# Ledger of designs, part 55: peptides against a protein of PDB entry 7BDX

Target 1, 212 residues: chain A of PDB entry 7BDX
Amino acid sequence: EMGAAACTLLWGVSSSEEVVKAILGGDKALKFFSITGQTMESFVKSLDGDVQELDSDESQFVFALAGIVTNVAAIACGREFLVNSSRVLLDTILQLLGDLKPGQCTKLKVLMLMSLYNVSINLKGLKYISESPGFIPLLWWLLSDPDAEVCLHVLRLVQSVVLEPEVFSKSASEFRSSLPLQRILAMSKSRNPRLQTAAQELLEDLRTLEHN

## One batch from the design tools (peptide; made by RFdiffusion4, then SolubleMPNN)

Design b1_p11_6_s1
Fold by OpenDDE base, seed 3:
Structure b1_p11_6_s1 (fold): chain B 212 residues (1-212), chain C 212 residues (1-212), chain A 11 residues (1-11)
Amino acid sequence: as target 1 above (212 residues)
Amino acid sequence: as target 1 above (212 residues)
Amino acid sequence: PAPPPAPEPRP
């Protein structure tokens, strides 16, 4: 309980750039983000057993942790910190996204995807996550999710790859061979307007790349 | 571990007035400070058994909580919040200060005393804590502590009472009858310069009140 | 231009 409450408050204030700088300027930042990854991993591993109540203090705590990572990654110095000093946390987020089944832990999956998207705004961050083993298969695994918000954030991350020629060129063959085009086309017809727009933009970007 | 790390970061950033305002502006503040009191109480009650390592994650967590309360009480709106909406937390801090033996939990005792001192900067806060049952006996119990830093913060809180005529007049008889004058005189001869100064100032204030 | 970063809402 107390940990979840404290982490929720820290999450709320971490939306400020000055608070992110204060977090990162301390000697405790490295330890905090190391334990964050371990805590998120322990939570996801616990899901194979009992139906952990989605509103449990543990779930709320892990959401707050993922939210803090997202807010840190929203700031340029935060992205630099994560990619330079907390790569293990990024590796853990990628692993956990692979471990979760479609429809499982949707809220956490969204927060983790938002963190990775924020990291992808830096070319160094985009390179790091896109060069992770199995990244392209992971994107398609995640895009099989029934949740429109999960799929939206996957499409945003895919777009970050497609719009960066240096990154896209390295995976272009695998990307083209495995692209779930019918799934993306179905999303462009979604009733969710954000999902519809993101799918349509990605399809336009892909068409532009086929003609170049 | 993770809770202590999160709370330590929240403590660090709570030294900013803007962060305190952000904490208090949320709907989570009331719940957080309620659980804070309960958590501190549980920790102090656990000390009667096993020697909890002073450097345990639990101790560090409780220090961070007490530090957050201190930082909130350092800001005018934070004092207003504590005195208007978190009186139970103030009552808990007073209780825990009474439950702790001389030399026991010195660091926590200092943080709690600093919180009460910060609250005492508001006349409403000073009235609230000074009107608590057994407040004067509690001050003398705390002043028996062998730790110079504990005694310093007790003297500062005593000075807040002595310098407020409206508060002092209500307890003046009990205060004068029970004042550990020899102990305060001994502190005015301390090798600790902060303790020496605080004891000397209080003795000067008391002499001024005897002549009025 | 890359889309702006998405900070999480204050809970």
Scores: peptide ipSAE 0.022, ipTM 0.825, DockQ to the pose 0.136
Fold by OpenDDE base, seed 1:
Structure b1_p11_6_s1 (fold): chain B 212 residues (1-212), chain C 212 residues (1-212), chain A 11 residues (1-11)
Amino acid sequence: as target 1 above (212 residues)
Amino acid sequence: as target 1 above (212 residues)
Amino acid sequence: PAPPPAPEPRP
């Protein structure tokens, strides 16, 4: 209870850039983000057994941690910190996204994907994430999720790769050969307008890259 | 570990007035401060058995909670919140200060005393604290502590009472009859310059009140 | 509910 409450408050106040700067300017930031990754990993590994109620204090705690990472990544100095000093946390997020099955822990997946998207706004962050082993297969694994919000955030991350010529050129062969085109086309017909738009934009971006 | 790290970060950022306002403006503030009091109480009650190492994660967590309360009380809107909406927490702090023996949990005592002093800057807060049952005996109990920093913060709280005529007049008879004058005089000769000064100033304030 | 995360800046 108390840990979840404290973490939830920290998540709420981390929506401010000044608070993110204060978190990162302290001598405790490195330790905090190291333990954050370990805690998220421990939670995801615990799901294979007991049905932890999605509304448990533990779930709320982990959601708050993922939310803090997302809010830190929303700020330029936070992205620089994560990419320069907390790469293990980024690796952990990528691993956890791979370990979770389609339809499993949707809310946590969304937060983790939002954090990766925010990191991808930094070219160094985008390079780091996209050069991670199994990144392209991971995107398609995540895009198989039945949840529209998960798929939306996957498409946004895919778009970040496609929009960066230096990054896309390195993965272009694998990307083109494995692209789940029929799945993306199906999403462009979604009743979810955000998912529909994101899928349409990505298809337009991909067409532009084929003609160039 | 993770709870203590999150709480420690929240403590650090709560040094900002804007962060205190953000904490209190959220719908989670009341619940957080309610659980804070319960957590601090549970920790103090656990000390009667196992020697919890003062440097334990649990101790660090409770210190961070007490630090957050202190930082909230340092801000005008935070004092108003505590006095209007979290009186049970103030009652808990007063109780815990009474339950702790001289020399026991010095760091926690200091933080709790600092929070009470900060609350006492608000006249409504000073009235509330000073009208609590056993307040005068509690001050003298705390002033028996061998720790100079504990005694300093007790003297500051005593001075806050003495400097407010409306509050002091209500307790003046009990205060004068129970005043540990020899103890305060001994503190005015302390090698700790902060304690020495605080004891001297209080003795001067008391002399001024006897001549008026 | 938990507070929403901060909006992502658009590239």
Scores: peptide ipSAE 0.020, ipTM 0.824, DockQ to the pose 0.064
Fold by OpenDDE base, seed 4:
Structure b1_p11_6_s1 (fold): chain B 212 residues (1-212), chain C 212 residues (1-212), chain A 11 residues (1-11)
Amino acid sequence: as target 1 above (212 residues)
Amino acid sequence: as target 1 above (212 residues)
Amino acid sequence: PAPPPAPEPRP
């Protein structure tokens, strides 16, 4: 309980840029983000067991950790820190997103995808995550999720890749050969307006790349 | 480990007034400070057992909690919150300071005393803590500590009481009858300049009250 | 590049 409460408060205050700077300006940031990755990994590994009752406090704790990573990645210095000094955490997030099945741990997936999207705002971050082994298959695996918010954040991450020619050119052949076009077209007809818009924009961006 | 790391980061950032306002502006502050008191109490109760090996992470966690309370109490809105909405936490801190022996848990005592001193900056806080049962005996119990930092923070808290006529008048008879004058005089000769000064100032304040 | 998204709100 206490850990989840403290971590939730830290998540809430990490919405401030000054708080992110303060967290990263200390000598404890490296250790914190290392343990964060390990904690998230331990949690996801515990889900494959027959323990149906996810401890609500454990879940809340891991959500708060993912929220902190998201908020750190929302700030320029936070992105720089994650890409330079916490690559293992980024690798862990990518792994955990792959280990989770469609429909499993929706809220955690959303937060992890938001963190990766925030990292993708800088070219170095986008390069790092997109050059990760199995990145394109992972995007399509995640896009098979029945949850509209998971799919929305996948589409946003795909859009970040597609809109960066230097990154997209390296994966363009694999991307085009494996593109789940029918799935994206189905999302462009969603009743969720955010998902609908994101799918439509991505389809327009893809058309622009075919004509160039 | 993760709880201690998160709580330590929250402690560090709580040195900002804006972070204190953010913590208190949420609906989770009450729960957090309630659990804080319970966690600190559980820790202190565990020390009376033969378990010599204090889990360094547990100790660090409780120190971070006490540090957060101290930083919240350093801000006007934080003092107002503690005195109005978290009195049980203040009662717990007073209790735990009494339950600890001289020389035991020095760092925690310092942080708890600093929090009480910060609360004592406002008249409502000073009234509340000074009207607590056994407050004056507790001050002398704590002043018997061999640690100079513990004694320093006790002297500062005593000074806050002595410098407030409205509060001091209620306890002046008990205070004068039980005053460990020889102990304070010994501290005025300390090699620690902060302790020496605090003891000398308190002796001067007490002399001023005898002539009035 | 798209502007950085807003940080996550308080839970």
Scores: peptide ipSAE 0.029, ipTM 0.845, DockQ to the pose 0.109; fails the geometry check
Fold by OpenDDE base, seed 5:
Structure b1_p11_6_s1 (fold): chain B 212 residues (1-212), chain C 212 residues (1-212), chain A 11 residues (1-11)
Amino acid sequence: as target 1 above (212 residues)
Amino acid sequence: as target 1 above (212 residues)
Amino acid sequence: PAPPPAPEPRP
């Protein structure tokens, strides 16, 4: 209980850039983000047994941890820190996104995808995550999720790759050969306006790249 | 482990006034400080058995909680919150300071005494803590501690009472009859300059009040 | 231009 409460408060205050700088300026940041990855991994591994209630103290604790990572990645110094000093956490997030089934832990998936999207704003971060083994298959696995918010954040991350020629050129052949075009086209007709817009915009970006 | 790490980061960032305002501006503050008191109480009650290592995750967690309370009490809105909305936590701190033996949990005593001192800056807070049952006997119990830093913070809290005529007048008879004058005189000759100064200053304040 | 960051809203 108390750990979840403290972590949730830390998540709330980490929306401030000055708080992120204060977190990262301390000697405890490296340890914190290392244990964060381990804690998230332990939680995801525990899900294969008992249906952990989404509102449990453990779930709220892991949500707060993922929220802290997202808020750290939301600012330049936080992205630099994660990409330079906490790569294992990024690897853990990618792995956990692969281990989760469609419809499983939707809220955690969204938070993890938001963190990866924020990291992708840094060119070094975008290179790192896009060069991770199985990254493209992982995106398509995640895009199969029935949840519109998961799919939205996947499309945003895909767009971050597509909009960077230096990154896209390295994966363009695999991307084109495995692209779930019918799924993206279906999303472009979604009643969810955010998902619809993201899918349409990605389809426009892809068409522009086929003519270049 | 992770709870202690998160709480320790929250302690570090809570030194900022804006972070304290953000903590208190959320709907989670009341719950957090309620659980804080319970967690500190559970920890102190566990000490009567096994010699908990001072460096355990549990100890570090409780130190961080006490540090957060101290940092909240360091600013006006935090003092107002504690005195208006978290009185049970103040009662818990007073109780725990009474339950701890001389030389036991020195670091925690210092943090708790610092929090009470910060609360005492608010006249309503000073009234509340000084009107607590057994407050004066508790001060003398704490002043018997062999640790100079504990004694320093007790003397500072005693001085906060002495310097407020409206508060001191209510307890003046009990204070004068039970004052450990020989102990304070011994502290005024301490080799610790901070303790020496605090004891000398309190003795001067007391002499001024005897002539009025 | 790089896409804008998405900070998590206060819980």
Scores: peptide ipSAE 0.023, ipTM 0.829, DockQ to the pose 0.156

Design b1_p11_6_s2
Fold by OpenDDE base, seed 4:
Structure b1_p11_6_s2 (fold): chain B 212 residues (1-212), chain C 212 residues (1-212), chain A 11 residues (1-11)
Amino acid sequence: as target 1 above (212 residues)
Amino acid sequence: as target 1 above (212 residues)
Amino acid sequence: PPPPPAPPPRP
């Protein structure tokens, strides 16, 4: 209980840029983010067992950790820190997103995808995550999720790749050959307006790349 | 490990007034401070057993909790919150300071005393803690500590009481009858300049009260 | 070590 409460408060205050700077300005940031990755990995590995009632506190704790990473990645210095000094955490997030089945751990997936999207705001972050082994298959695996919020954040991450010519050119052949076009077209007809818009925008961006 | 790391980061950032306001502005502050008291109490109760190597992480976690309380009490809105909405936590801190022997858990005592001193900055906080059962005996019990930092923070807390006529008048008879004058005089000769100064100032304040 | 708490303001 206490760990989840403290971590949840830290998540809340990490929405401030000044708090992110304070977290990263200390000698403890490296250790914290290392343990964060290990903790998230341990939690996800515990899910493959019987549907024991996930201790609501453990789940809340891991959600708060993912939320902190998201908020750190929302700030320029936080992105720089993650890409330079916490690559293992980024690798862990990518792995955990692959280890989770469609419909499994939806809230955690959303938070992890939001963190990767925030990392993708800078070219160095986008390069790092997009050059990760199995990145394109992972996007399509995640896009098969029945949850609209998971799919929305996948589409936004795909859009970040598509809108960066230097990154997209390296994966364009694999991307085009494996593109789940029918799935994206189905999302463009969603009743969820955010998902609908994100799918439409991505389809327009893709059309622009075919004409160029 | 992860709980101690997260709580330590929260402690660090809680040195900002804006972070204190953000912590208190949420719907989770009450629960957090309630669990904080329980966690600190559980830890201190575990010390009465055999000197099992206190898990360094558990100790660090409790120190971070006490540090957060100290930083919250450093801010006007934080003092108001503690005195109005977290009195049980203040009672717990007073109890735990009494349960600990001289020379035991020095660092935790210092943090708890710093929190009580910060609470004593406002008249409502000073009234509340000074009207607690056994408060004056507790001050002298703590002043018997061999640690100079513990004694320093006790002297500062005593000074807060002595400098407030409305509070001091209620306890002046008990205070004068039980005052460990020889102990304070010994501290005024300490090689620790902070302890020396605090003891000298308190002796001067006490002399001023005898002449008035 | 943990960062120090804020110094207590004087009244």
Scores: peptide ipSAE 0.041, ipTM 0.838, DockQ to the pose 0.065
Fold by OpenDDE base, seed 5:
Structure b1_p11_6_s2 (fold): chain B 212 residues (1-212), chain C 212 residues (1-212), chain A 11 residues (1-11)
Amino acid sequence: as target 1 above (212 residues)
Amino acid sequence: as target 1 above (212 residues)
Amino acid sequence: PPPPPAPPPRP
């Protein structure tokens, strides 16, 4: 209980850039983000047994941790810190997104995908994420999720890759050969306007790249 | 581990007035300070058995909680919040200071005394604390501590009472009859310059009140 | 003058 309450407050205040700078300027930041990855991994591994209620103190604690990572990655210095000093956390997020089944832990997936998207704003972060083993298969696995918010954040991350020529050129062959075009086309017809727009925009970006 | 790390970061960032306002402006503040009191109480009650190492994750967690309360009480809106909406936490701090023996949990005592001192800056807070049952006996119990920092913060809290005529007049008879004058005189000769100054200053304030 | 608040502790 108390840990979840403290972490939830830290998540709320981490929306401030000054708070992110204060977290990262301390001697505790490296330890905190190391334990964050371990804690999220332990939680995801525990799900294969008893259905941990999504409203449990443990779930709320992990959501707050993922929220803190997202808020840190929303700031330029936070992206720089994660990409330079907490790569193991990024590797953990990528691994956990692969370990989670479609429809499982949707809220956590969204938070983790938001953190990866924020990291992808930094070219060094985008390079690091996109060069991770199995990154493209992971995107398609995540895009199979029944949840529209999960799919939206996957499409946004895919768009970050497509819009960066230096990154896209490295994976263009694999990307083109494995692209779930029918799935993206179905999303461009979604009743969810955010998902519809993101899918259409990505399809337009891809068409532009086929003509160049 | 992770709870202590998160709470320690929250303690560090709570030195900012904007962070205190953000904590208190949320819907989580009341719950957080309620659980804080319960957690500190549970920790102090656990000490009567096995010597919890002062460096344990649990100890660090409780220190961070007490540090957050101190940092909240350092700000005017935080003092107002504690005195209006979290009185049970103040009652808990007073109780725990009574339950701890001389030389026991010195670091926690210092943090709790710092929080009470900060609350005492608000006249409503000073009234609330000083009207608590057994307050004057508690001050003398705490002043018997072998630690100079504990004694310093007790003397500062005593001075806050003495310097407020509206509060001091209510307890002046009990205060004068039970005052550990020899102990305060011994502190005025301390090799610790902070303790020496605080004891001398309090003795001067008391002499001024005897002549009025 | 009234005594100043205790400085916010840092971990």
Scores: peptide ipSAE 0.027, ipTM 0.830, DockQ to the pose 0.165
Fold by OpenDDE base, seed 2:
Structure b1_p11_6_s2 (fold): chain B 212 residues (1-212), chain C 212 residues (1-212), chain A 11 residues (1-11)
Amino acid sequence: as target 1 above (212 residues)
Amino acid sequence: as target 1 above (212 residues)
Amino acid sequence: PPPPPAPPPRP
């Protein structure tokens, strides 16, 4: 209980840029983010057995950790820190997103995808994650999720790849050959207005790239 | 490990007044401070058996909690919150300071005494703690500690009582009848310069009160 | 004046 409460408060205050700078300016940041990856990995590996109540202190703790990573990645110095000093954490997040089944740990998936999207705002971050082995297959696996919020954040990450010529050029052949176009078209007709808009915008961006 | 790391980061960032305001402005503050008291109490009760390594994750976690309380009490709105909404936590800190033997958990004692001192800056806080049953005997018990830093923070708390006429008048008879004058005189000769100064100042303040 | 608040203990 207390660990989850403390981590949840740290998550709440990490919405401030000054708090993120204070976390990163300390000597404890490297250790914290190293253990964060290990803790999230241990949690995801434990899910195959017991239906961990989504409201458990353990789940709330891991959600708070993922929320902190997202808030750190929301600011420039946080992205730089993650990409320079915590690459193993990014690799762990990519792995965990691959290991989780469609409909499994939706809230955690959303937080992890938000963190990857925030990292992708930095060209160095986008290069790092997009050059990860199996990244394109992972995006399509994640788009198979029945949850509209998961799919929305995947589409936003796909847009970050497509809108960066330096990154898209490296993956363009694999991307075009494996693109789940019918699924994205189905999302453009979603009753979820945010998902609908994101799918429409991505389809427009893709059409623009085919004419260039 | 991860809980202690998260709580330690929360302690570090709670040195900012804006972070304390953010913690207190949330709906989670009451729950956090309630569980904080319970966690510290559980830890102190567990000490009678195993020599908990002072560097254990559990010890570091409790130190971080006590550090957060101290930092909250360092600012006006934090003192007001503790005195209005978290009195049970103050009662718990007073109890734990009584339960700990001389030389036991020195670092935790210092943090708890610093929190009580910070609360004592508020007249309402000073009234609350000084009106607690056994407060004067507790001060003298704490002054029996061999640690100079513990004794220093006790002397500072005693000075807060003595320098407030509205509080001192209520306890003056009990205070004068039980004052460990020889021990305070010994502290005024300490090789620790901070302890020496604090004991000298308190002795001067007491002499001034006898002439009024 | 009362001595300043105990400086926030650094972890």
Scores: peptide ipSAE 0.037, ipTM 0.837, DockQ to the pose 0.183
Fold by OpenDDE base, seed 1:
Structure b1_p11_6_s2 (fold): chain B 212 residues (1-212), chain C 212 residues (1-212), chain A 11 residues (1-11)
Amino acid sequence: as target 1 above (212 residues)
Amino acid sequence: as target 1 above (212 residues)
Amino acid sequence: PPPPPAPPPRP
């Protein structure tokens, strides 16, 4: 209870850039984000096929931690910190996204994907994430999720790769050979307007890259 | 570990007035401060005569919680919140200060006394605290502490009562009859310059009240 | 943690 309440408050106030700067300017930031990764990993490993009640104190605690990471990554100095000083946390997020099955821990997946997207706004962050082993297979694994919000955030991350020529050129062969085109085309017909739009835009971006 | 790290960060950022306003403007503030009081009480009750290592994760967690309360009380809107909406927490702090023996949990006592002093900057807060049952005996109990920093913060709280005519007049008879004058005089000779000064100032304030 | 800010002086 108390840990979840404290983390939830910290998550709420971390929506401010000044608070993110204060968190990162302290001598405790490195330790906090190290333990954050370990805590998220321990939670995902403890799921053992049991549907941990999404409303459990433990789940709320981990959601708040993932939310803090997302809010830190939303700020330029926060992205620099994560990419320069907390790479292990980024590696952990990528690993956990691979370990979670389609339909499992949807809310946590969304927060982790949002954090990766925010990190990808920094070219150094995008390079780091996209050069991670198994990154492209991971994107397609995540895109198989039945949840529209998960798929939306995957498409946004894919678009971030496609829009960066320096990054896309390194993975272009693997990307083109493994692209789940029929799945993306199906999403472009989604009743979810955000998912529909994101899938349409990505398909347009991909067409532009084939003609160049 | 993780709870203590999160609370420690929240404590650090709560040094900002804007962060205190953000904490209090959220729908989670009441629940957080309710659980804070319960957590601090549970910790003090668990001490069972064992010197819990002052550096334990549990101790650090409780210190961070007490630090957050102190920082909230340092801000005008935070004092108003505590006095209007979290009176049970103030009652808990007063109770815990009574339950702790001289020399026990010195760091926690200091934080709790600082929070009470900060609340006492608001006249409504000073009235509420000073009208609490056993308040004057509690001050003298705390002033028996061998720790100079505990005694300093007690003297500051006593001075806050003495400097407010409306509050002091209500307790003046009990205060004068129970005043540990020899103890305060001994503190005015302390090698700790802050304690020495605070004891001298209080003795001057008391003399001024006897001549009026 | 940083020490709590010094309480504002009483008026």
Scores: peptide ipSAE 0.041, ipTM 0.845, DockQ to the pose 0.045

